# Ledger of designs, part 16: peptides against a protein of PDB entry 2AZE

Target 1, 148 residues: chain A of PDB entry 2AZE
Amino acid sequence: AQECQNLEVERQRRLERIKQKQSQLQELILQQIAFKNLVQRNRHAEQQASRPPPPNSVIHLPFIIVNTSKKTVIDCSISNDKFEYLFNFDNTFEIHDDIEVLKRMGMACGLESGSCSAEDLKMARSLVPKALEPYVTEMAQGTVGGVF
Target 2, 101 residues: chain B of PDB entry 2AZE
Amino acid sequence: GRLEGLTQDLRQLQESEQQLDHLMNICTTQLRLLSEDTDSQRLAYVTCQDLRSIADPAEQMVMVIKAPPETQLQAVDSSENFQISLKSKQGPIDVFLCPEE

## One batch from the design tools (peptide; made by RFdiffusion4, then SolubleMPNN)

Design b1_p9_4_s2 (from b1_p9_4, 7 letters changed)
Fold by OpenDDE base, seed 3:
Structure b1_p9_4_s2 (fold): chain B 148 residues (1-148), chain C 101 residues (1-101), chain A 9 residues (1-9)
Amino acid sequence: as target 1 above (148 residues)
Amino acid sequence: as target 2 above (101 residues)
Amino acid sequence: MQSQIHKFL
């Protein structure tokens, strides 16, 4: 009885760990797709323009975004060496990481929400190694975890 | 019996986790390869047009923050205080605004 | 302290 109980505890612990890893894997897949899609887009754009963009016209990853109403008053103070920043707002703000920005740009092909068209899914699959394609398909269908 | 069932469950979960670990290793390898590829990193950028698509500078103020790894970010967004604090240990932090601002 | 914000196109 005690042995079975111990195994049940272990089972539950493993299930939770697997659940966490599933989330991590999905995020890694989305990152890979988003990054590769972004790079592909920009490569094509630069080829068509026959030139790279001006150096100060683009922001390279990694970065984060802070946005707020244009009516928001912001006080900013920075240390002399720029190692420390302090922003004070008089209203609410939003913070987004670069991955979220890429997702909103559609770079993850709608896979993050399971909103993939046939073309989206085709693109997503083309941007991952073959071993990951089945998982991408499951993500698009919202059926990830069915085998667990 | 109960013991056999639990034992089988644990074996199946072990196999499932091993599969996940394998796929995760593939993903991390691909991401590492991207980070090591100079051309890919050169092309890993967004434009102001991209930022406008997610937050219109006509209505929103948009700041882009580039900070070294392991930079500490503290944010408070409450009715009494709205604050962001950044502290880097590895180098300077850069902040950018869209030209419309 | 100072304030320095860079603009990009």
Scores: peptide ipSAE 0.035, ipTM 0.901, DockQ to the pose 0.042
Fold by OpenDDE base, seed 2:
Structure b1_p9_4_s2 (fold): chain B 148 residues (1-148), chain C 101 residues (1-101), chain A 9 residues (1-9)
Amino acid sequence: as target 1 above (148 residues)
Amino acid sequence: as target 2 above (101 residues)
Amino acid sequence: MQSQIHKFL
């Protein structure tokens, strides 16, 4: 019946929406863990050093990274007010946001790739509210994907 | 019947989505709390050593860009063109390099 | 135009 077909279309629509939200949730969890872990690391480091790092030795979030071979020739034009930048490269480059940088630093405990050690997983769980711990566990095992 | 089954499935999916939304709300709340905590924001930084661990300045040029919100970024990475364009409407853009460069 | 790049320690 046409009514059943309509409901099946709606079912598929909802499943896709849920799938998208699952991806968004996973990213949000990774961001939370990465941020909290970074803060914790730096707090401990500053305590050990008994001082904050020199002001010009660190970059605060948010930021983006651009990297390219040192052999790449870069032409840069900057407006006088620094509102506009134009970079021209003679070869390929990469752009990474700060979250990706944190992930590569291990701040997300390898959860982003499901490559958590037991200690990594323990750390990850400790950095989220209790309600999110089961989902973190599923992410670590790569078992996220079901509808609950 | 088939109709009743589909109807039940949709109800279950609705419940699942509500649970998912709840978890997402928890996450967004935590992130907002982090953004509102001045001490956390003070400690939310990376070092040059961190950046070296991502891309070695001995082999790669590593550039950090700090731009105001809503800055327009246009990037082209193709055999014909390699370009990044930035345009801010809210303030100046800052660009940094690691000392090893 | 300017071409200032800031280096951090």
Scores: peptide ipSAE 0.035, ipTM 0.901, DockQ to the pose 0.041
Fold by OpenDDE base, seed 1:
Structure b1_p9_4_s2 (fold): chain B 148 residues (1-148), chain C 101 residues (1-101), chain A 9 residues (1-9)
Amino acid sequence: as target 1 above (148 residues)
Amino acid sequence: as target 2 above (101 residues)
Amino acid sequence: MQSQIHKFL
């Protein structure tokens, strides 16, 4: 019947929307874990050193990173007010945001790639509210994707 | 019948999405709390050692760019053109290099 | 136009 066909189309639409929200939630969870883990690490380090690091020795979020071969020649033009930059390279480059940097640092406990140990999972769980712990567990097991 | 089954499925999907929205709200709230906490902001940093762990400074040059919100970034990476353009509307842009370079 | 890159330790 036409009515059943319409409802099946609607069902598929809702399933796709849920799938998209699941991906968004997973990314938000990874960001939360990474940020809290970074803050915790630095707090502990500063306590052990009994002082914060020198201001010019650290980079605060947010930031982006550009990397290229050390052999790459870079020409940089900067406006007088530093509002505009133009970089010309003679070879390929890569751009990464701060979240990707934190993931590569292991701040997300390997949860992003399904490579977290039992200890990593314990850390990840400790950095989220209790309501999110089951979802973190499912992410670690690779079982996220179904509908509630 | 089939119609009743589909109707039931849609109700279940609605409940599932509501649960998902609830979890997302919890997560976004936590992230907002982090951004509003002065101590967390102060401690949200990486070091040169951190950058060395993800990109070998012996082989790669690493630039760190700090720009105001809503800064426009345009990148071209082709066989004949390798270019990055940055345009800020809210303030100056800062670029940093690791000292090992 | 200018060229200015800052170093951090």
Scores: peptide ipSAE 0.035, ipTM 0.899, DockQ to the pose 0.040
Fold by OpenDDE base, seed 5:
Structure b1_p9_4_s2 (fold): chain B 148 residues (1-148), chain C 101 residues (1-101), chain A 9 residues (1-9)
Amino acid sequence: as target 1 above (148 residues)
Amino acid sequence: as target 2 above (101 residues)
Amino acid sequence: MQSQIHKFL
């Protein structure tokens, strides 16, 4: 009886760890898709324009975004060496990382929300190694949750 | 029996986790390759148009912060105080604004 | 300290 109880505790521990790894894997897949899709988009755009964009017209990863109402007053204090910044807002703001920005741009093909069209899914699959394609399909179907 | 069943379950879970680990290794390898590819990094950028697409440009102001690794970020968003503090030890911090349309 | 924000187009 005690041995069975110990094994049941271990089973639960492993199940939880697997769930965590599933979430981590999904995020890694989304990052890979988003990055590759972004690179592909920009490569195509530069080819069409026959030149890269002006250096000051783009922001390279990594970065974070702060957004707030246009009516929000922002006071910014910067050290002379630019090592320290202090922003004071008179209203609420939001902070987003670059990955979230890419997702909102659709670079993850809607896979993050299970909103993949057939075209989106095709794109997503094309941006990962073959071994990951089945998992991408499962993510699109929302069937990731069982233990395989 | 119950013991045998649990033992078998644990073996199956171990195999499942090993499969996950394998897939994760593939993913991390791909991400590493991306980080090491200079052309990919050169092309890993967003535009003002991209940033406007994620927030209503009529209502929202978007500010971009590029900070070196290990930069300390503190944010306070309460009814009485709205503040962001940044402190870098590895280099200067750059802040950019998207022009208004 | 001073305020300086960079803009990109």
Scores: peptide ipSAE 0.035, ipTM 0.901, DockQ to the pose 0.040

Design b1_p9_4_s3 (from b1_p9_4, 6 letters changed)
Fold by OpenDDE base, seed 4:
Structure b1_p9_4_s3 (fold): chain B 148 residues (1-148), chain C 101 residues (1-101), chain A 9 residues (1-9)
Amino acid sequence: as target 1 above (148 residues)
Amino acid sequence: as target 2 above (101 residues)
Amino acid sequence: MQSSIHKFL
């Protein structure tokens, strides 16, 4: 009885760990798709333009963004060496990392929200190694979560 | 019996976790390869147009922060205090705004 | 947008 109880505890622990790893894997897949899709888009755009964009017109990853109402008053203090910044706002703000930006740009093909069109899913699959394609399909179908 | 059943469950879960670990390793490897590829890194950028597409520039101000790794970020968003503090240990922090803002 | 920028040490 005690042994069975111990194993039941271990079983539950492993189930939770697997659940966490599933979430982590999904995020990694989305990152991979988003990054590769972004690179592919930009490569194509530069080829069409026959030139890279002006240096001051682009922001390279990694980055974060802060957004707030245009009506928000912002006070910014900057150290002389630019090692320290202090922003004071008179209203709420939002912070987003670059991955979230890419998702909102559609670089993850809507896979993050289960809103993939057939074309989106095709793109998503093309941006991952073959071994990951079944999992991408599961993500699109909302069937991730089972033990396999 | 019960013991045998639980033992079998644990074996199955172990196999499932190993499969997940394998897939995660594949993903991690791919991301590492992207980070190590000079051309990919050169092409890993967004434009002001991209930023405008995700945040209405008519209503929102969008500030982009480029900070070295391990930069400390402290944010307070409460009714009495709205603040972001950045402190880098590895170099200067750069802040950008889209020109139209 | 209204903002003010100043330096500090």
Scores: peptide ipSAE 0.040, ipTM 0.900, DockQ to the pose 0.032
Fold by OpenDDE base, seed 2:
Structure b1_p9_4_s3 (fold): chain B 148 residues (1-148), chain C 101 residues (1-101), chain A 9 residues (1-9)
Amino acid sequence: as target 1 above (148 residues)
Amino acid sequence: as target 2 above (101 residues)
Amino acid sequence: MQSSIHKFL
């Protein structure tokens, strides 16, 4: 009947919305783990060195990275007040946000690809509230996708 | 019947979404707490060594961009155009290069 | 690295 058809459409709508939220949650979890892990790493490093690193040797979040071949020619135009930048490249470039950088550094413990060692998973679980641990486990196993 | 089954499915999906929303709220709360913690923010940095591990300055030019909130970024990466445009409304944009470049 | 930096108003 028409009523059943309407409900089936709504069902599909909700399933898609849940899927989107699952993706968002996974990203949020990765961000949380990456941030906390980074902070922990740096705290330990500073404690061992008994001092913070030189200011010119670090970049604080947030930031983005642009990389390209050293052979790429870049023309850069900058406004006087530095409010506007225009970069023209003669070849391809890549843009990475800070979260992606952290992931590639291993700060998300390989959870982003479901490639966690036992130690990685232990670390990841230790960096989230208890309520999120089951979801972290599912992410590590690559089994996220069910309905809660 | 079929109608009752679908109705039940929708109720279950609603409950599942509520649980999902709860987990998301926990995550966003944790991220806000990190944002509000001055010590955490002080320690939220990467080093030049970290950046080299991602893209070797011997082969790649690595440029770091720090821009104020609400900065507009336009990027085109095609055979016809390779361009990045940045426009800030809240302050200057800072650009850094890795020292080994 | 090959770059050219210019300022504009």
Scores: peptide ipSAE 0.042, ipTM 0.900, DockQ to the pose 0.032
Fold by OpenDDE base, seed 1:
Structure b1_p9_4_s3 (fold): chain B 148 residues (1-148), chain C 101 residues (1-101), chain A 9 residues (1-9)
Amino acid sequence: as target 1 above (148 residues)
Amino acid sequence: as target 2 above (101 residues)
Amino acid sequence: MQSSIHKFL
C-alpha cells in the first residue's frame, strides 16, 4: 500500500513535468512558425521590389516595444554612454516583446489561439519539419493535452 | 494488480516524455539553424506598417527598444508611479519611434 | 544629456 502510494506521487510528478514540456514545445513551435513566416514574407517583398528596404525603415529582431496614449507625457533620462535609460510616464503603458508582436501580426497563423483557417493551417504545417506536423495539427484543433 | 498497473503507467510516461524531448530537440535545432543563417537574420525585421497593426500611432505612441543581451528591464505601473528602467552591460541601447509621430 | 531616440521611416 505504501509502495503504491509512493508510485502514485511519482506518477503525478511526471504528469506535471510532461504538461510543462508540452507548453514549452508549443511555444517553440509558435516561435519557429512566426520567424520562418516573417522571413518568407520579407523575402517575397524584397524580390517584388527588386531591392531591400531602406535601412532606417525596418527594425530587426530582437526588440521590445512600449506603447502608451499619444497624450501621455514621457520624461526620458539617458546616461552619457547610453547604457542606462529611465522613462517616467504620467499614465499607464504597455510592454510587448518581439514574439508577441509577431503573433499579433498573424505570423504564427493564428495557431497560438487555435484560430486557424484551412489556409493558415496549411501555411503552419509547411513551416515545420514533418515530425512536428502532427503536433501543429493538434494545436490547431485544440486537442493538445494528452500524453503521447 | 494495482502495483503492476502503476509500474506500467510510469514506464509509459517515461516513453511519452522521451518522445516529447525528441520533438523539442527537433524544434530547438530548427531555431538554431535560423539564428545561424545570415540571410534569415537579414530578413528578420518588421516595418512601421506592422507596428501600426499592433498599436495605431494615431492613438498610441509606439517606441521600439533595441538592447544588447542581458539588459535589465524594470517596469513599474501603479496609480502613483509609471516608470521603465533599462540597464545594459554589453553596449548602448537604441530607441526608435514611428514616423507618424 | 544625450538623445538616442531616432525615427525610422
Scores: peptide ipSAE 0.037, ipTM 0.901, DockQ to the pose 0.040; fails the geometry check
Fold by OpenDDE base, seed 3:
Structure b1_p9_4_s3 (fold): chain B 148 residues (1-148), chain C 101 residues (1-101), chain A 9 residues (1-9)
Amino acid sequence: as target 1 above (148 residues)
Amino acid sequence: as target 2 above (101 residues)
Amino acid sequence: MQSSIHKFL
């Protein structure tokens, strides 16, 4: 019947929206864990050193990274007010956002790749509110993806 | 019947989405709290050593770009052209290089 | 590393 068909269309639309939100939630969780873990690491390091690092020796979030071979020739054009940049390379380059950098640093505890040790999982759980702990566990197990 | 089944499915999906929205709100709140905490913002940094762990400056040039919100980034990476264009309307863009470079 | 920086209007 037409009514059933209409509801099936709506069902599919909702399923797709839920799938998108699941991906967004997982990313938000990873960001939260990574940020809190980074802050915790740096806090501990500064306490051990009894001083903060020199201002010009650190890069605060947010940022992006561009890397390329040292053999790559780069031409950079900058506007007078530094509002516009144009980089020309003679070879391939890579761009990474700060979240990806934090993940590669292990700040997300390997949760993003299913590489969580027991210690990693414990750390990850400790960095989120209680309501998010079950979802963190599911992410670590690779069982996220169903509709609940 | 089919109609009853679909109706039940839609109700379940609605509840699932509401749960997701709730969890997302919790996450967003936590991230906002971090952004509003001065000490957390002060400690939200990476070092040159961190960057070396992901791309060794001995082999790779590592450029850090700090751009204001809503900055436009256009990247072309092909055999014909390798280019990055940045355009900001909310302030200057800052570029940094690791000291080993 | 070979690089150049130019200013433009």
Scores: peptide ipSAE 0.040, ipTM 0.900, DockQ to the pose 0.033

Design b1_p9_4_s4 (from b1_p9_4, 5 letters changed)
Fold by OpenDDE base, seed 1:
Formats: sequence, C-alpha cells, structure tokens
Structure b1_p9_4_s4 (fold): chain B 148 residues (1-148), chain C 101 residues (1-101), chain A 9 residues (1-9)
Amino acid sequence: as target 1 above (148 residues)
Amino acid sequence: as target 2 above (101 residues)
Amino acid sequence: MQSSIHKYL
C-alpha cells in the first residue's frame, strides 16, 4: 500500500538521522574525555613541579598543526597586520587540528580507535557523567550502531 | 498488520532519538562547563614534547598556528601546487616552529 | 608582505 511505502521511507530517513547523531555524540564524548584527561595530566604535572610551565613552552588550545619533511622548502608571505598568511611548499604537507593531536597523544584513551585497555576504559568512564558511561562502554566494545 | 508495525517502529525511533538528544545535551553542557572554567582553560595546553610524539621534528618540521575564531583556511596539495592560505577577520595570526630539541 | 615564523621555546 502507498501509505506503508510512505512510512517506510520516513523510517529510513529517521534511521539515517539517528546514525548521524550517534556519530556526533561519539565525537562529543571523545572531545570531553580528551580535554578533561589533558587538564588532569597537566594539573598533576604542575603540582609535582610546584609551578606552571614557562609561558612560551606550552601551546594552549585551540591550535592547528602543519607538518612536512624537514627538507621541504617553505615560502611564507604575511600581511602587515598578520591577518593573512600564504605558505608555499615544494612538497606535500599534513594539517592536524588540536583534537586530532589530543587523540594521537592518547588523551581519548584509545576509545576512538577501539584500542582501549581495561585501564583506559576505567579512565574514560571516570571522565564522563554517569549517564554517559554506558555509551562509553559500548564505544570501547565496538557495539555502537544499533538503535536503542 | 504491516501498517501498525511501521507505526510502532516510528514511535520507537522517536523515543531513541529523544534519548540521543538527551545524551548530546549532557555532553554539550560538560563541554560548556570546561570552556567556562578558568582553571581548565589555563591547563588546556600541549608541549613540544607532546608534538614530537605525533610528528618527530628530527624528521618533520612542525609548525603551530594560533588563529582567532572563524579564520579561513584553504589548502592545496597536488602534484603542481602545495599551498596553505589563512585569512583572519578577528585578529592577527601567530605562527610558531617546534624545535627539534 | 613579510616573512616571519617565530620559534617555539
């Protein structure tokens, strides 16, 4: 029947929307874990050192990273007000945002790639509100994807 | 029947989406709290050592870019052109090199 | 136009 067909189309539409929201939620959880873990690490480090690091020795979020071979020749043009930059490279480069850097540092506890040990999972759970813990567990198990 | 089954499915999907929205709101709230906490923002930093663990300056040059919000970034990586363009509307852009040692 | 990259220490 036509009515059933219409509802089936709507069903598929909603399933896709839910899938997208699941992906967004996972990213938000990873960001939360990464940020809190980073802050915790640095707090402990500063407590042990009994002082903060020198201002010019740290990079505060947000930032982006560009890396290329140390042999790559780079030409840089900067406007007088520093509002505009133009970089020309003679070889390939990579760009990474701060969240990606934090993930590669292990700040998300390997949860992003399914490489989460028992201790990593314990840490991850401790860095989210209780209501999110079941979802963190599902992420670690790779069972996220179903509709609940 | 089939119609009743589909109707039930749609109701279940609605409830599932509402649950997701609730969890997302919790996450958004937590992230906002982090952004509003002065101590957290002070401690939200990485070091050169951290960057070396990601891209070793012994082999890779690591450039750090600090740009104001809404800065436009355009990158081209092709056989004929390797280029990055930055344009800020809200202030100056700062660029730093991570030392090898 | 200028060229300026600051060393991060």
Scores: peptide ipSAE 0.032, ipTM 0.897, DockQ to the pose 0.040; fails the geometry check
Fold by OpenDDE base, seed 4:
Structure b1_p9_4_s4 (fold): chain B 148 residues (1-148), chain C 101 residues (1-101), chain A 9 residues (1-9)
Amino acid sequence: as target 1 above (148 residues)
Amino acid sequence: as target 2 above (101 residues)
Amino acid sequence: MQSSIHKYL
């Protein structure tokens, strides 16, 4: 029946939307964990050092990183007001946002790749509200994907 | 029947999506709280040591870009053109290199 | 690292 066909289309639409939201939620969780873990690490480090780091020795979020071979020749053009930059490279480069950097630093506890140790998972769980802990567990187990 | 089954499926999916929305709201709230907390923002930093752990400056040049929100970034990475363009509307862009490069 | 920097309006 036409009604059934319409509902089947709607069902598929909702399934896809749910899938997208699952991915978004996972990313949000990873960001939260990474940020809180970073803050916690730095707080502890500053307490141990009994002082904050020199201002020019740290990079506050947000930022992006560009890396390329040290052999790469870079031509940089900068406007006088520094509102515009143009970089020309003679070889390939990579761009990484701050979240990716944090993940590679291990700030997301390996949750992003499903490589959590027991300690990593414990840390990850401790950095999210109680309501999110089950989902963190599912992420670590790779069991995310089912419908609630 | 088929119709009833599909109707039930949609109801279940609606509930599932509502649960996801709830969890997402919790996450966004937490992130907002972090952004509004001055102490957290003060502590939200990485060091050059951190960056070296990601990209070894012995082999790679590491450039840090601090740009205002809404900055336009255009990147081309092809055999004939390797380019990054930045254009800010809200203020100056800061670019610097990790030391020891 | 080899780079060149120049200003433009």
Scores: peptide ipSAE 0.037, ipTM 0.896, DockQ to the pose 0.032
Fold by OpenDDE base, seed 5:
Structure b1_p9_4_s4 (fold): chain B 148 residues (1-148), chain C 101 residues (1-101), chain A 9 residues (1-9)
Amino acid sequence: as target 1 above (148 residues)
Amino acid sequence: as target 2 above (101 residues)
Amino acid sequence: MQSSIHKYL
């Protein structure tokens, strides 16, 4: 009947919303793991070195990376106040945000691609509150998507 | 009946969504705590060595852009035009190069 | 506008 049809539409709407929230949660978890792992790594490194790195030798988040072949010719125009930049390339380039960089560095423990070793998974779990650990496990297993 | 089943399913989906919301709240809280912790922010950095691990400067030029919030970024990457435009409203933009090996 | 000078890390 019409009532059932209306409820089916609502069901589909809710399922889609849940799917979207699942994706958002997964990304948030990955960000949390990546950030905490990065901080932990750097803290340990600085402790071992007994000093922080030189201020101009590191890039603090947030940032964006642009990479291209070193053979690519780049023309850069900059405003006097450095508020505006224009880059012209003679070939293709890539843009990556800081989160993607952290993922490629392994800071998310391979969780983003389901490439977690037992050690990676242990690390990932240790970097989130206990309430999130089951979801981290589900992400590692690739079983996220069911009704939970 | 079918109506009863659908009604029950919708309630279950609502509960599932509430669970998701709860987990998301926990996660966003953790991220906020990180953003408010000065020590964490001080330690939230990458090195040139890190950047080399993802894009070898021997073959790739790696440029780092630090832009203030609300900076407009426009990128065109087509066969006839390769361009990046940046426009900040809240301060200067900084650009760095990762040195080659 | 003018050419930018980049900083090496």
Scores: peptide ipSAE 0.035, ipTM 0.898, DockQ to the pose 0.039
Fold by OpenDDE base, seed 2:
Structure b1_p9_4_s4 (fold): chain B 148 residues (1-148), chain C 101 residues (1-101), chain A 9 residues (1-9)
Amino acid sequence: as target 1 above (148 residues)
Amino acid sequence: as target 2 above (101 residues)
Amino acid sequence: MQSSIHKYL
């Protein structure tokens, strides 16, 4: 009886760990798709333009975005060596990492929300190794969560 | 019995986790390959138009932060305090604004 | 202190 109870606790522990890993895998897949799709987009654009964009017209990954209303007052303190920054706002702000930016750009093909068109899903599948395609399909359907 | 059933479940979960780990390894490997590919890294960028699509500089101030690895970021967003603190240990931090600001 | 904010993009 006690042994069974211990095993049930272990079972639950493993299920939770698997759930966490599933979330991690989904994020990794989204990152892969987003990166590859971004690179593909930019490669095509540069080919069409027959030149890269001006250096000051692009921002390379990695980066973080901070946005707030233009009416927000911001006080900024910067160390002389630029190692330290302190920003004080008089109102709310938002922080987004580069991956979130890519998702909002559609680089993850709507897979992040399970909102993929047929074309989106086709693109997403084309950007991952074959072994990951079934999981991409599950993500698109919103059916990820089962134990396999 | 119950014990045998639970033991079997644990073995099945172990196999499932191994499969999951395998997929994660594949994905991690792909990401590493991307990081090692010079051409891919050169093309891994967004434009001002991209940033406008998520936060219009006409209405929002858009700040881009590029910081070295292991940079410490602390953010507080509450009615009493709105603050971002950055501290780098490996180099200077660069901050950019969209031109429409 | 040194201002390090630049107009980009």
Scores: peptide ipSAE 0.032, ipTM 0.897, DockQ to the pose 0.042

